Peptides against a protein of PDB entry 3PBP. Designs and how they scored, part 167

Target 1, 203 residues: chain A of PDB entry 3PBP
Amino acid sequence: LNEKDLNLILNKSLVMYESLDSTTDVIVKRNVIKQLQFVSKLHENWNSRFGKVDIQKEYRLAKVQGPFTINPFPGELYDYTATNIATILIDNGQNEIVCVSFDDGSLILLFKDLEMSMSWDVDNYVYNNSLVLIERVKLQREIKSLITLPEQLGKLYVISDNIIQQVNFMSWASTLSKCINESDLNPLAGLKFESKLEDIATI
Target 2, 203 residues: chain A of PDB entry 3PBP as posed
Amino acid sequence: LNEKDLNLILNKSLVMYESLDSTTDVIVKRNVIKQLQFVSKLHENWNSRFGKVDIQKEYRLAKVQGPFTINPFPGELYDYTATNIATILIDNGQNEIVCVSFDDGSLILLFKDLEMSMSWDVDNYVYNNSLVLIERVKLQREIKSLITLPEQLGKLYVISDNIIQQVNFMSWASTLSKSINESDLNPLAGLKFESKLEDIATI

## One batch from the design tools (peptide; made by RFdiffusion4, then SolubleMPNN)

Design b2_p29_4_s2 (from b2_p29_4, 13 letters changed)
Fold by OpenDDE base, seed 2:
Structure b2_p29_4_s2 (fold): chain B 203 residues (1-203), chain A 29 residues (1-29)
Amino acid sequence: as target 1 above (203 residues)
Amino acid sequence: DELEKVRKKLETKKEVGKFLVERMLEKEK
């Protein structure tokens, strides 16, 4: 975490706050406000080089949200169980793709289209837990683990019983990243969302 | 304005999501 990251988090929290209106659920409103307050305080103390940030116990107890909602969820996967999850960076601006594997050997690549906050107040807090389906990659093997390397953008390594495979989705992720960063969706039109699967090594 | 940039980015992400959903719906046809 650096100043730039903190600024980004603050700005995201501000945007979330600004999105609140009279129709917003009270629990959501409270949670978003608490997050903004925490981040603002952290930011203030960071800039002042206070050295130590005193945070309330409630903030220390903040938890991640779950579960996610996938839209659309592939009907074929309703009877299968998710086995692994990974987040893959596609640029240096914290744009990411989420990948989930299933016990049928499928990988789904997902886009987080909404900003998700931490749960600051209530248990089982769920808001903006949206994931959008980009691609399904079918592997004819049991997936043991998913590995990502921070220096390798848009690449996912899939470990099975006797093989390591690489899923490379930079063919479309680079365009996606550009669209997000430049706020221009035009390049998405006609874009082929097909990842490259390659065998890397045998185990 | 940095805040505005972030706002715009987040809005763009929402629109990207909508685009992707529509794409999948079209593929199912």
Scores: peptide ipSAE 0.607, ipTM 0.936, DockQ to the pose 0.880
Fold by OpenDDE base, seed 4:
Structure b2_p29_4_s2 (fold): chain B 203 residues (1-203), chain A 29 residues (1-29)
Amino acid sequence: as target 1 above (203 residues)
Amino acid sequence: DELEKVRKKLETKKEVGKFLVERMLEKEK
């Protein structure tokens, strides 16, 4: 994380704090307030080695927190189990896609439309755990691992028994990124959310 | 203002989410 990332986290925390009202759950209020306090402290101590380490750790932990709710959940996957999860960057502004694999060989690409607060004093804290379904990709093979490379935007590598495959979703993710960054949803109309699957190597 | 930019972006993400949900629901019909 750099100063830009820290500022973003701080601003997100501020927005979350400002969204609190009388109807907000008490646990949520406490959690959001603690997050803001923590992030603010880290921002003040940004130049310290300790502060930098702390913010990086907390940011990382927040990204892997669960459980999440998938909307809509594919009916065909109801009886199957999730096996892997990965987060793929789609631009330099930290827009990202979440991918989950299932034991039937399916991949689902998901959009995080709501910000989740970090967990603090509450065990199993879950708030704004929304993941929106974009696309389902059927690989029809056992998925062992999901790999992402930071320098490769919108690309996911899927490792199965004897093959490495690349899922490339920049065909639609570039437009999605633009829509988010420009606050204009018009380009999404008529957009096909179809990723490209390519064999990369045999194992 | 950076805070306002972030707020706007978060609101946009919410709207994108709504759009995507609606799209999927229409496909299921």
Scores: peptide ipSAE 0.590, ipTM 0.930, DockQ to the pose 0.893
Fold by OpenDDE base, seed 3:
Structure b2_p29_4_s2 (fold): chain B 203 residues (1-203), chain A 29 residues (1-29)
Amino acid sequence: as target 1 above (203 residues)
Amino acid sequence: DELEKVRKKLETKKEVGKFLVERMLEKEK
């Protein structure tokens, strides 16, 4: 973590906190508050030369949330099981695409439209676990693993039985990134969300 | 300010999500 990253996390936590109201579930409220408290303490320690916070102890009390909700979920995949998951950077900021593979050989590319916090006190805590379907890529083969390279934006490597394939979605992801960063959705109109699939190597 | 920028970005992401959901639902029809 650096100062910029910490500030961003703090601001995200603040925005989440500000979104709370009287209708918010008590468990959600508590979790968001704890998230903010933790980040705030971390920020204070960072800004103060003398602050001591046991970050390790507090962080160990937090965990990743439960399962995501995919919307819409492809009907054809109801009877199939997810096999792999990967997150792919699409810019030098914090915009990412999530990819999930299924045992039918399908890849789904997903967008996180909501900000998720860590889970603190509640087992199986789930809030803002939304994933939005962007594209389905049918490979029609058993997917063994998904690999991403940080230096390669918008690229996913899919390893199957005897083939490594590259999925390149920068054709649309660059536009998506721009829309998010500039807060302008106009460029999304008419955009084709079609990734390029290429065989890289046989194994 | 940085906070407002983050707020705006998060709101934009929500809107993008809505757009994408609608698009996909229409495609499946």
Scores: peptide ipSAE 0.588, ipTM 0.933, DockQ to the pose 0.927
Fold by OpenDDE base, seed 5:
Structure b2_p29_4_s2 (fold): chain B 203 residues (1-203), chain A 29 residues (1-29)
Amino acid sequence: as target 1 above (203 residues)
Amino acid sequence: DELEKVRKKLETKKEVGKFLVERMLEKEK
């Protein structure tokens, strides 16, 4: 974490806090408030060794939120099981794509359209757990692992039994990134969400 | 300010999500 990242997290937490109203579930309110408190404390004590110790303790108490919803979920995948997950950065502004592989050899590329928080109080905390389907890529092979390289934006490496393949989705992700960063959806019109698949190496 | 920028970005993400969902639903037709 650097100062820029911390500021971003703080601002996101503030926005979440500001979104709370009379219709918000009490559990959500409490969770958002706790996260904001934590992040605020982290920000205040960023240069303090003592503060870091306390922050680490509190961070360990936080849990990853529960199951995600994929919308729409591909009907063809109802009978298949997810095998791997990866997150791929598409820019330096922390926009990212989530990729999930299935045991039928499919990859789905997903967009996080809602900001999620950590779970602080409840074991079964679920809020803003939305993932939106962008593209399905059918590899028709057993996927062993998914690898990303931080310096390579919009690229996913898929490892199967005898081959490494690269999925490159910057053809559309660059536009998506621009739309998000500039708050302009116009460039999305007519955009084809088709990734490029390339063989990289034989194993 | 930075907070407003973040707010705007998050709202944009929501809108992008809606767009993508609609696109996919149309494709299924």
Scores: peptide ipSAE 0.605, ipTM 0.935, DockQ to the pose 0.945

Design b2_p29_5_s1 (from b2_p29_5, 13 letters changed)
Fold by OpenDDE base, seed 3:
Structure b2_p29_5_s1 (fold): chain B 203 residues (1-203), chain A 29 residues (1-29)
Amino acid sequence: as target 1 above (203 residues)
Amino acid sequence: SKKKFEEELEKVKKQLETKKKVGEFFLNR
């Protein structure tokens, strides 16, 4: 975590706080406020030697939010189990795609359209936990591992029994990144969300 | 500076709103 990343987290937490209104659930309000308080304190104490101990204590009170939902969930995957998860950066601005593998050999590529906060003092806290389906890639292999390389944007390596394959989604992810960064959705119209699959090595 | 902070915050707001609209695009296709 660097100063730029911390500023981004702070700004996201502020936007979440400003989105609170009279219709927002009380539990959500409380959780968003606690998130903002924590991040603000972290920002204030970033260069302080004394701030680390208090920050560590507060961090221990926070948990990752509950399970995410996939929308729409592919009906063909209903009877299958998720086996691996990976996050792939698509630009230097921290835009990312989430990938989940299943035991049928499918990969799903997912977009996080909403910001999630940490869970603080409420058990089973759920808010903005949806992921949106972009693409399904059928490998028809047992997927052992998903590997990402930080220097390789929009690339996922899939390890199966006898082969390493690369999934490259920069054909559409470059346009998606541009749309987000420029706040213009026009280039999404007519875009094909089809990733390129290549064999890299036999093992 | 306060001005730079406000500009960065506004940029983040705009990006988050755009991401929400992107999600809506994927759900409505």
Scores: peptide ipSAE 0.580, ipTM 0.924, DockQ to the pose 0.893
Fold by OpenDDE base, seed 1:
Structure b2_p29_5_s1 (fold): chain B 203 residues (1-203), chain A 29 residues (1-29)
Amino acid sequence: as target 1 above (203 residues)
Amino acid sequence: SKKKFEEELEKVKKQLETKKKVGEFFLNR
């Protein structure tokens, strides 16, 4: 984590806090408040030369949310199991695509449209846990692993038994990044969400 | 500065709202 990342997390947590109202579920309100408190302390300690706040104890109380929902979920994948997950950066502003592989050889590219808080002191906390389907790529191979390279935006490497393939989605992800950063969705109209698949190496 | 912080906060707020709209775009296509 750098200062920029911490500031982003703080700002996101503040926006979430400011979105709370009288209709907000008590559990959600509690989680958002706890997250903001944690991030605020972390930010204060980051700026303080001496603040060994035992961030470890408070962080140990935080759990990742789960399960996630995928919308729409491809009906063909209902009988298949997710095998791998990866997060791919599409710009230097922390916009990212989530990728999930399935045992049928499918790869789905997903967008996080909603900001998620951590689960704080509540088991099975679920809020804003939806991911939106962008694209399904059918590889028709057993996917062993997903690899991303930090220096390669919008690229995913898929390792199967005898082949390494690159999935390149910058054809649409560059536009998506621009839309988010400029707060203008007009460029998404008519955009094809089709990734390029290329064989990189035979193993 | 406080002003810079407020500007960054507003930027993040706008980005989050945009992401929500992007999600809606994908759901409605």
Scores: peptide ipSAE 0.583, ipTM 0.926, DockQ to the pose 0.897
Fold by OpenDDE base, seed 4:
Structure b2_p29_5_s1 (fold): chain B 203 residues (1-203), chain A 29 residues (1-29)
Amino acid sequence: as target 1 above (203 residues)
Amino acid sequence: SKKKFEEELEKVKKQLETKKKVGEFFLNR
């Protein structure tokens, strides 16, 4: 975590807070407020260098949110189980793709279109937990693990029995990154969301 | 500065709104 990352988290938390209204669920309000308070204290301590605020205690109270929903969920995957999850950066602006593997050998590439807070003091907290389906890649093999390298944008390494494969989605992810950063969706029209699969090594 | 903070916040707001629209794009294709 660096100052830039912390500022981004703070700004995201502020936007979430500002989105609260009279119609927002009380549990959501409380959770978003706690998130903002935590991040704000963290930011203040980062700037002041002096405050040993016991950030550790407050952080221990935070949990990862409950299960995600995928929309649309591929009908062919209803009978299969998710096995691995990875997050892949597509630019230096912290835009990312989520990848989930299934026991049929499928990969799904997902977009996080909504911001999620951590869960604070509530078990099974669920809010903005939807992910949007971009692409399904069928590997037709058992997927053991997913690996990402921070220095390699838009690349996912898939480890299966005796082989390492690279999934490269920069063909469309570079355009997606540009669209997000420039706030222009026009380049998405007619774009093919087809990743490249390459064998890297036998293991 | 306060001005810089406000500019950065507005940039993040715009980016988040764009991400929401991108999600809608994927859902409607």
Scores: peptide ipSAE 0.582, ipTM 0.924, DockQ to the pose 0.884
Fold by OpenDDE base, seed 2:
Structure b2_p29_5_s1 (fold): chain B 203 residues (1-203), chain A 29 residues (1-29)
Amino acid sequence: as target 1 above (203 residues)
Amino acid sequence: SKKKFEEELEKVKKQLETKKKVGEFFLNR
């Protein structure tokens, strides 16, 4: 965590706070407020010279939010189990694609369209936990692991019993990154969301 | 500066709104 990252988290937390209204669930309000309070205090107490922050003990107990939902969920995957998850950077900022593998050999590429907060008070806190389906890639293999390399944007390595395959989605992810960063969706129209699958090595 | 902070906040806000719209795009296709 650096000052830039902290500023980003603060700004995100502020935007989440500003999105609260009279119709927002009380638990959500409380959780978002607590996150903003923590991040604000963290920002105020940030010592860039020493890379230290005075963190209240109570806030160290924040938990990751509960399970995600996938929209739309592919009907053909209802009977299958998720086996692996990976997050792949698509730019040098914070834009990412989430990938989930299933025991049928499918990969789904997912977009996080909503900002998700940590859970501060409530066990099993769930809010803005949806992921949007971009693409399904069928490998017809038992997927053992998913590997990402920070220096390789928009690339996922899929390891099965006998092969390493690369999924490269920069053909569309570069455009997606640009759309997000420039706040312009026009380039998404007519874009093909088709990843390139390549065999990298046999094992 | 306060101005810089406000500009950065607005940028983040715009990005988050764009992400929502991207989500809607994927849902409606």
Scores: peptide ipSAE 0.583, ipTM 0.925, DockQ to the pose 0.904

Design b2_p29_5_s2 (from b2_p29_5, 14 letters changed)
Fold by OpenDDE base, seed 5:
Structure b2_p29_5_s2 (fold): chain B 203 residues (1-203), chain A 29 residues (1-29)
Amino acid sequence: as target 1 above (203 residues)
Amino acid sequence: SEKEKKEEIEKVKKKLETKKKVGEFFLNR
């Protein structure tokens, strides 16, 4: 975590707070406020020299939200189990794609369209937990692991038995990144969300 | 400055709204 990342998290938390209104659920309000308080304290106590923050014990009790919903969920995957998850950066502006593998050898590429806060005081807190389906890639292999390289935008390495494959989705992710950063969705019309699969090495 | 901070927040807000619309795009295709 660097100062830029912390500022982004703070700004996201502020935007979430500002989105609260009279119609917002009380549990959501409480959770968003707790998140903002935590991030604000992190920002106040940020030591740029050491990249460290003193976190009060009370804020260490936050949990990751779950479960997530995938929309639409591929009907063919209902009988299969998720095996791996990875997050792949598509630009330097922290836009990312989530990838989930299944035991049928499928990969799904997912977009996080909503910002999620941590769960603080409420068990089973669920808010903005949607992931949107972009693409399904069928490898028809047992997927052992998913690897990402920070220096390689829009690339996922898939390790299976005896092979390493690269999934490259920059063909569409570059356009998606531009659309997000420029706040213009027009270039998405007619875009093919088809990733390139390439064999990298035999192992 | 306070103005710069406000502008940065508005940029983040706009980006988040755009991401929501991108999600809607994927859901409606």
Scores: peptide ipSAE 0.587, ipTM 0.929, DockQ to the pose 0.906
Fold by OpenDDE base, seed 3:
Structure b2_p29_5_s2 (fold): chain B 203 residues (1-203), chain A 29 residues (1-29)
Amino acid sequence: as target 1 above (203 residues)
Amino acid sequence: SEKEKKEEIEKVKKKLETKKKVGEFFLNR
């Protein structure tokens, strides 16, 4: 974490807080407020010179929210089990794609359209947990692992029994990144969401 | 400055709203 990253997290937490209204669930309000309080304290205690924050022990109990909902969920995958998950950066900012593998050898590429908070007090806290389907890639292999390299934008490495394959989705992800960063969705119209699959190595 | 902070927050807000619209795009295609 650097100061820029912390400022962004703070600003996201502020925007989320400002989105709360009288109709928002009390548990959601409490969770969002706690996150904002935590991030605000982190920001206040940030030592930019050393990149350190004095984190109070009480806030270390926050956990990642789950489960996620996938929309639309591919009907063919209802009888299959998710096996791996990865997050792939698509730009030098904070735009990312989520990938989930299934035991049928499918990959789904997913977009986080909503900002999701950490879970604080409530077990199985669920809010803004939507993931939106972009593409399904059928590998027809048992997927053992998913690997990403931070220096390789829009690339996912899929390891199966005897092969490493690269999934490259920068053909559409570069446009998606631009749309998000410029707040203009027009370039998405007519865009093909088709990733390139390439064999990299046999193992 | 306070003005710069406000402008930064508004940029983040705009980005988050755009991401929401992108999600809607994918849901409705």
Scores: peptide ipSAE 0.587, ipTM 0.929, DockQ to the pose 0.915
Fold by OpenDDE base, seed 4:
Structure b2_p29_5_s2 (fold): chain B 203 residues (1-203), chain A 29 residues (1-29)
Amino acid sequence: as target 1 above (203 residues)
Amino acid sequence: SEKEKKEEIEKVKKKLETKKKVGEFFLNR
C-alpha cells in the first residue's frame, strides 16, 4: 500500500458511506460504517507515523466477504469447479479484470462493476458480490496456475501441463479502460470481446 | 485543500457510477 492507494480506498469507502439511505439494510449500513472508520483511522495513522500504521485489534477481525456470483453464469460450467482466480490490471488507474479458471479448461474474464467491502462482524456477509461476465476462453486443458505480471497490462499467463500460454485481452481492455476513465460508454458499442491466446513456452 | 479533496471524491464517485453502467452494458448485451 502507498499513499495513493490508501487515498483511493478512503475515497471509495466515503462514496459507499454516502450511498447509504433509509432503504439500505441495517447490516450493510453497519458494515460500511465500520469499514469507513477503519480506513479513516488507517489513513490518519499513515499520515502521522511516516507509513507505519497502528491498527486497533477490533479492526483486525475483518474477513473476506462471502460467496461471489457471476452474471450471467455460463450454463456449461454448472457441473465444473473453479480452480484458480487472478486479478489483472488493465491500466495505471487501477482498473482491473478478474479471471477465474475451471476444471474443464475454461477461463472466464469478469468485470467488477460494484464496489465490495470487507466483512467486519457478520458471518457470511454478502453485498455487491456480483461479477459480470465479459468473455469465456476455452483452453481444453487442465489449468494448474494463473500468473499476472504488474508491468504487463491486460495479460494473463496460464500454466498447464507442459505449456505456458498468454491470454492477451488488451484488444478490448484498452477501450474498456478508456470508457471507465472518460465516463463514456459509446466506444463499447460494437466492440468484440475476443482475447488472443498464444503459446509462450513449453515446460 | 478541502476543495481539492471534494473534487477528488467526486471524480471517484463518477468513476464508480461509470463502472456500474459498464456492468449494465455487459448484462444487457
Scores: peptide ipSAE 0.586, ipTM 0.929, DockQ to the pose 0.880
Fold by OpenDDE base, seed 2:
Structure b2_p29_5_s2 (fold): chain B 203 residues (1-203), chain A 29 residues (1-29)
Amino acid sequence: as target 1 above (203 residues)
Amino acid sequence: SEKEKKEEIEKVKKKLETKKKVGEFFLNR
């Protein structure tokens, strides 16, 4: 976490706060306000020299939200269990793809279209927990782990029993990144969301 | 400056709105 990242988190929290209206659930309002208060205080107390902030103990009790929803969820995966999760950067601007593996050997590539806050003093808080399906990649293998490298944008390494495979989605993720950063969705039209799978190494 | 802060917030807002629209794109395809 650096000052730039903190500013981004603050600005996101502000935007979330500004999105609240009279119809917003009271629990959501409370949670978003607490998130903003925390981040604001964090920003105010930021020691850029040491990259440190004094955080009150109460704020350290914030939890990650509950389960995500995937839309659409592939019907073929209803009987299978998620085994691994990874987040892959697609640019230097913190645009990310979420990948989930299943015990059938499937990978799903997901987009977080909504900003999600931490859970503050509410058990099982769920808000903006949706992920949108981009692509399903079928591997006929048992997936042991997912690895990402920060210096390798739009690449996921999948480890199975005997092989390391690379999933490279920069063919579409570069365009997606551009669309997000430029606020222009036109280039998404007709884009093929097909990742390249490549065998990297045998184990 | 306060102006710069406001502009940065608006940029973030625009980005978040774009992400939402991207989600809608994927849902509607």
Scores: peptide ipSAE 0.587, ipTM 0.929, DockQ to the pose 0.897

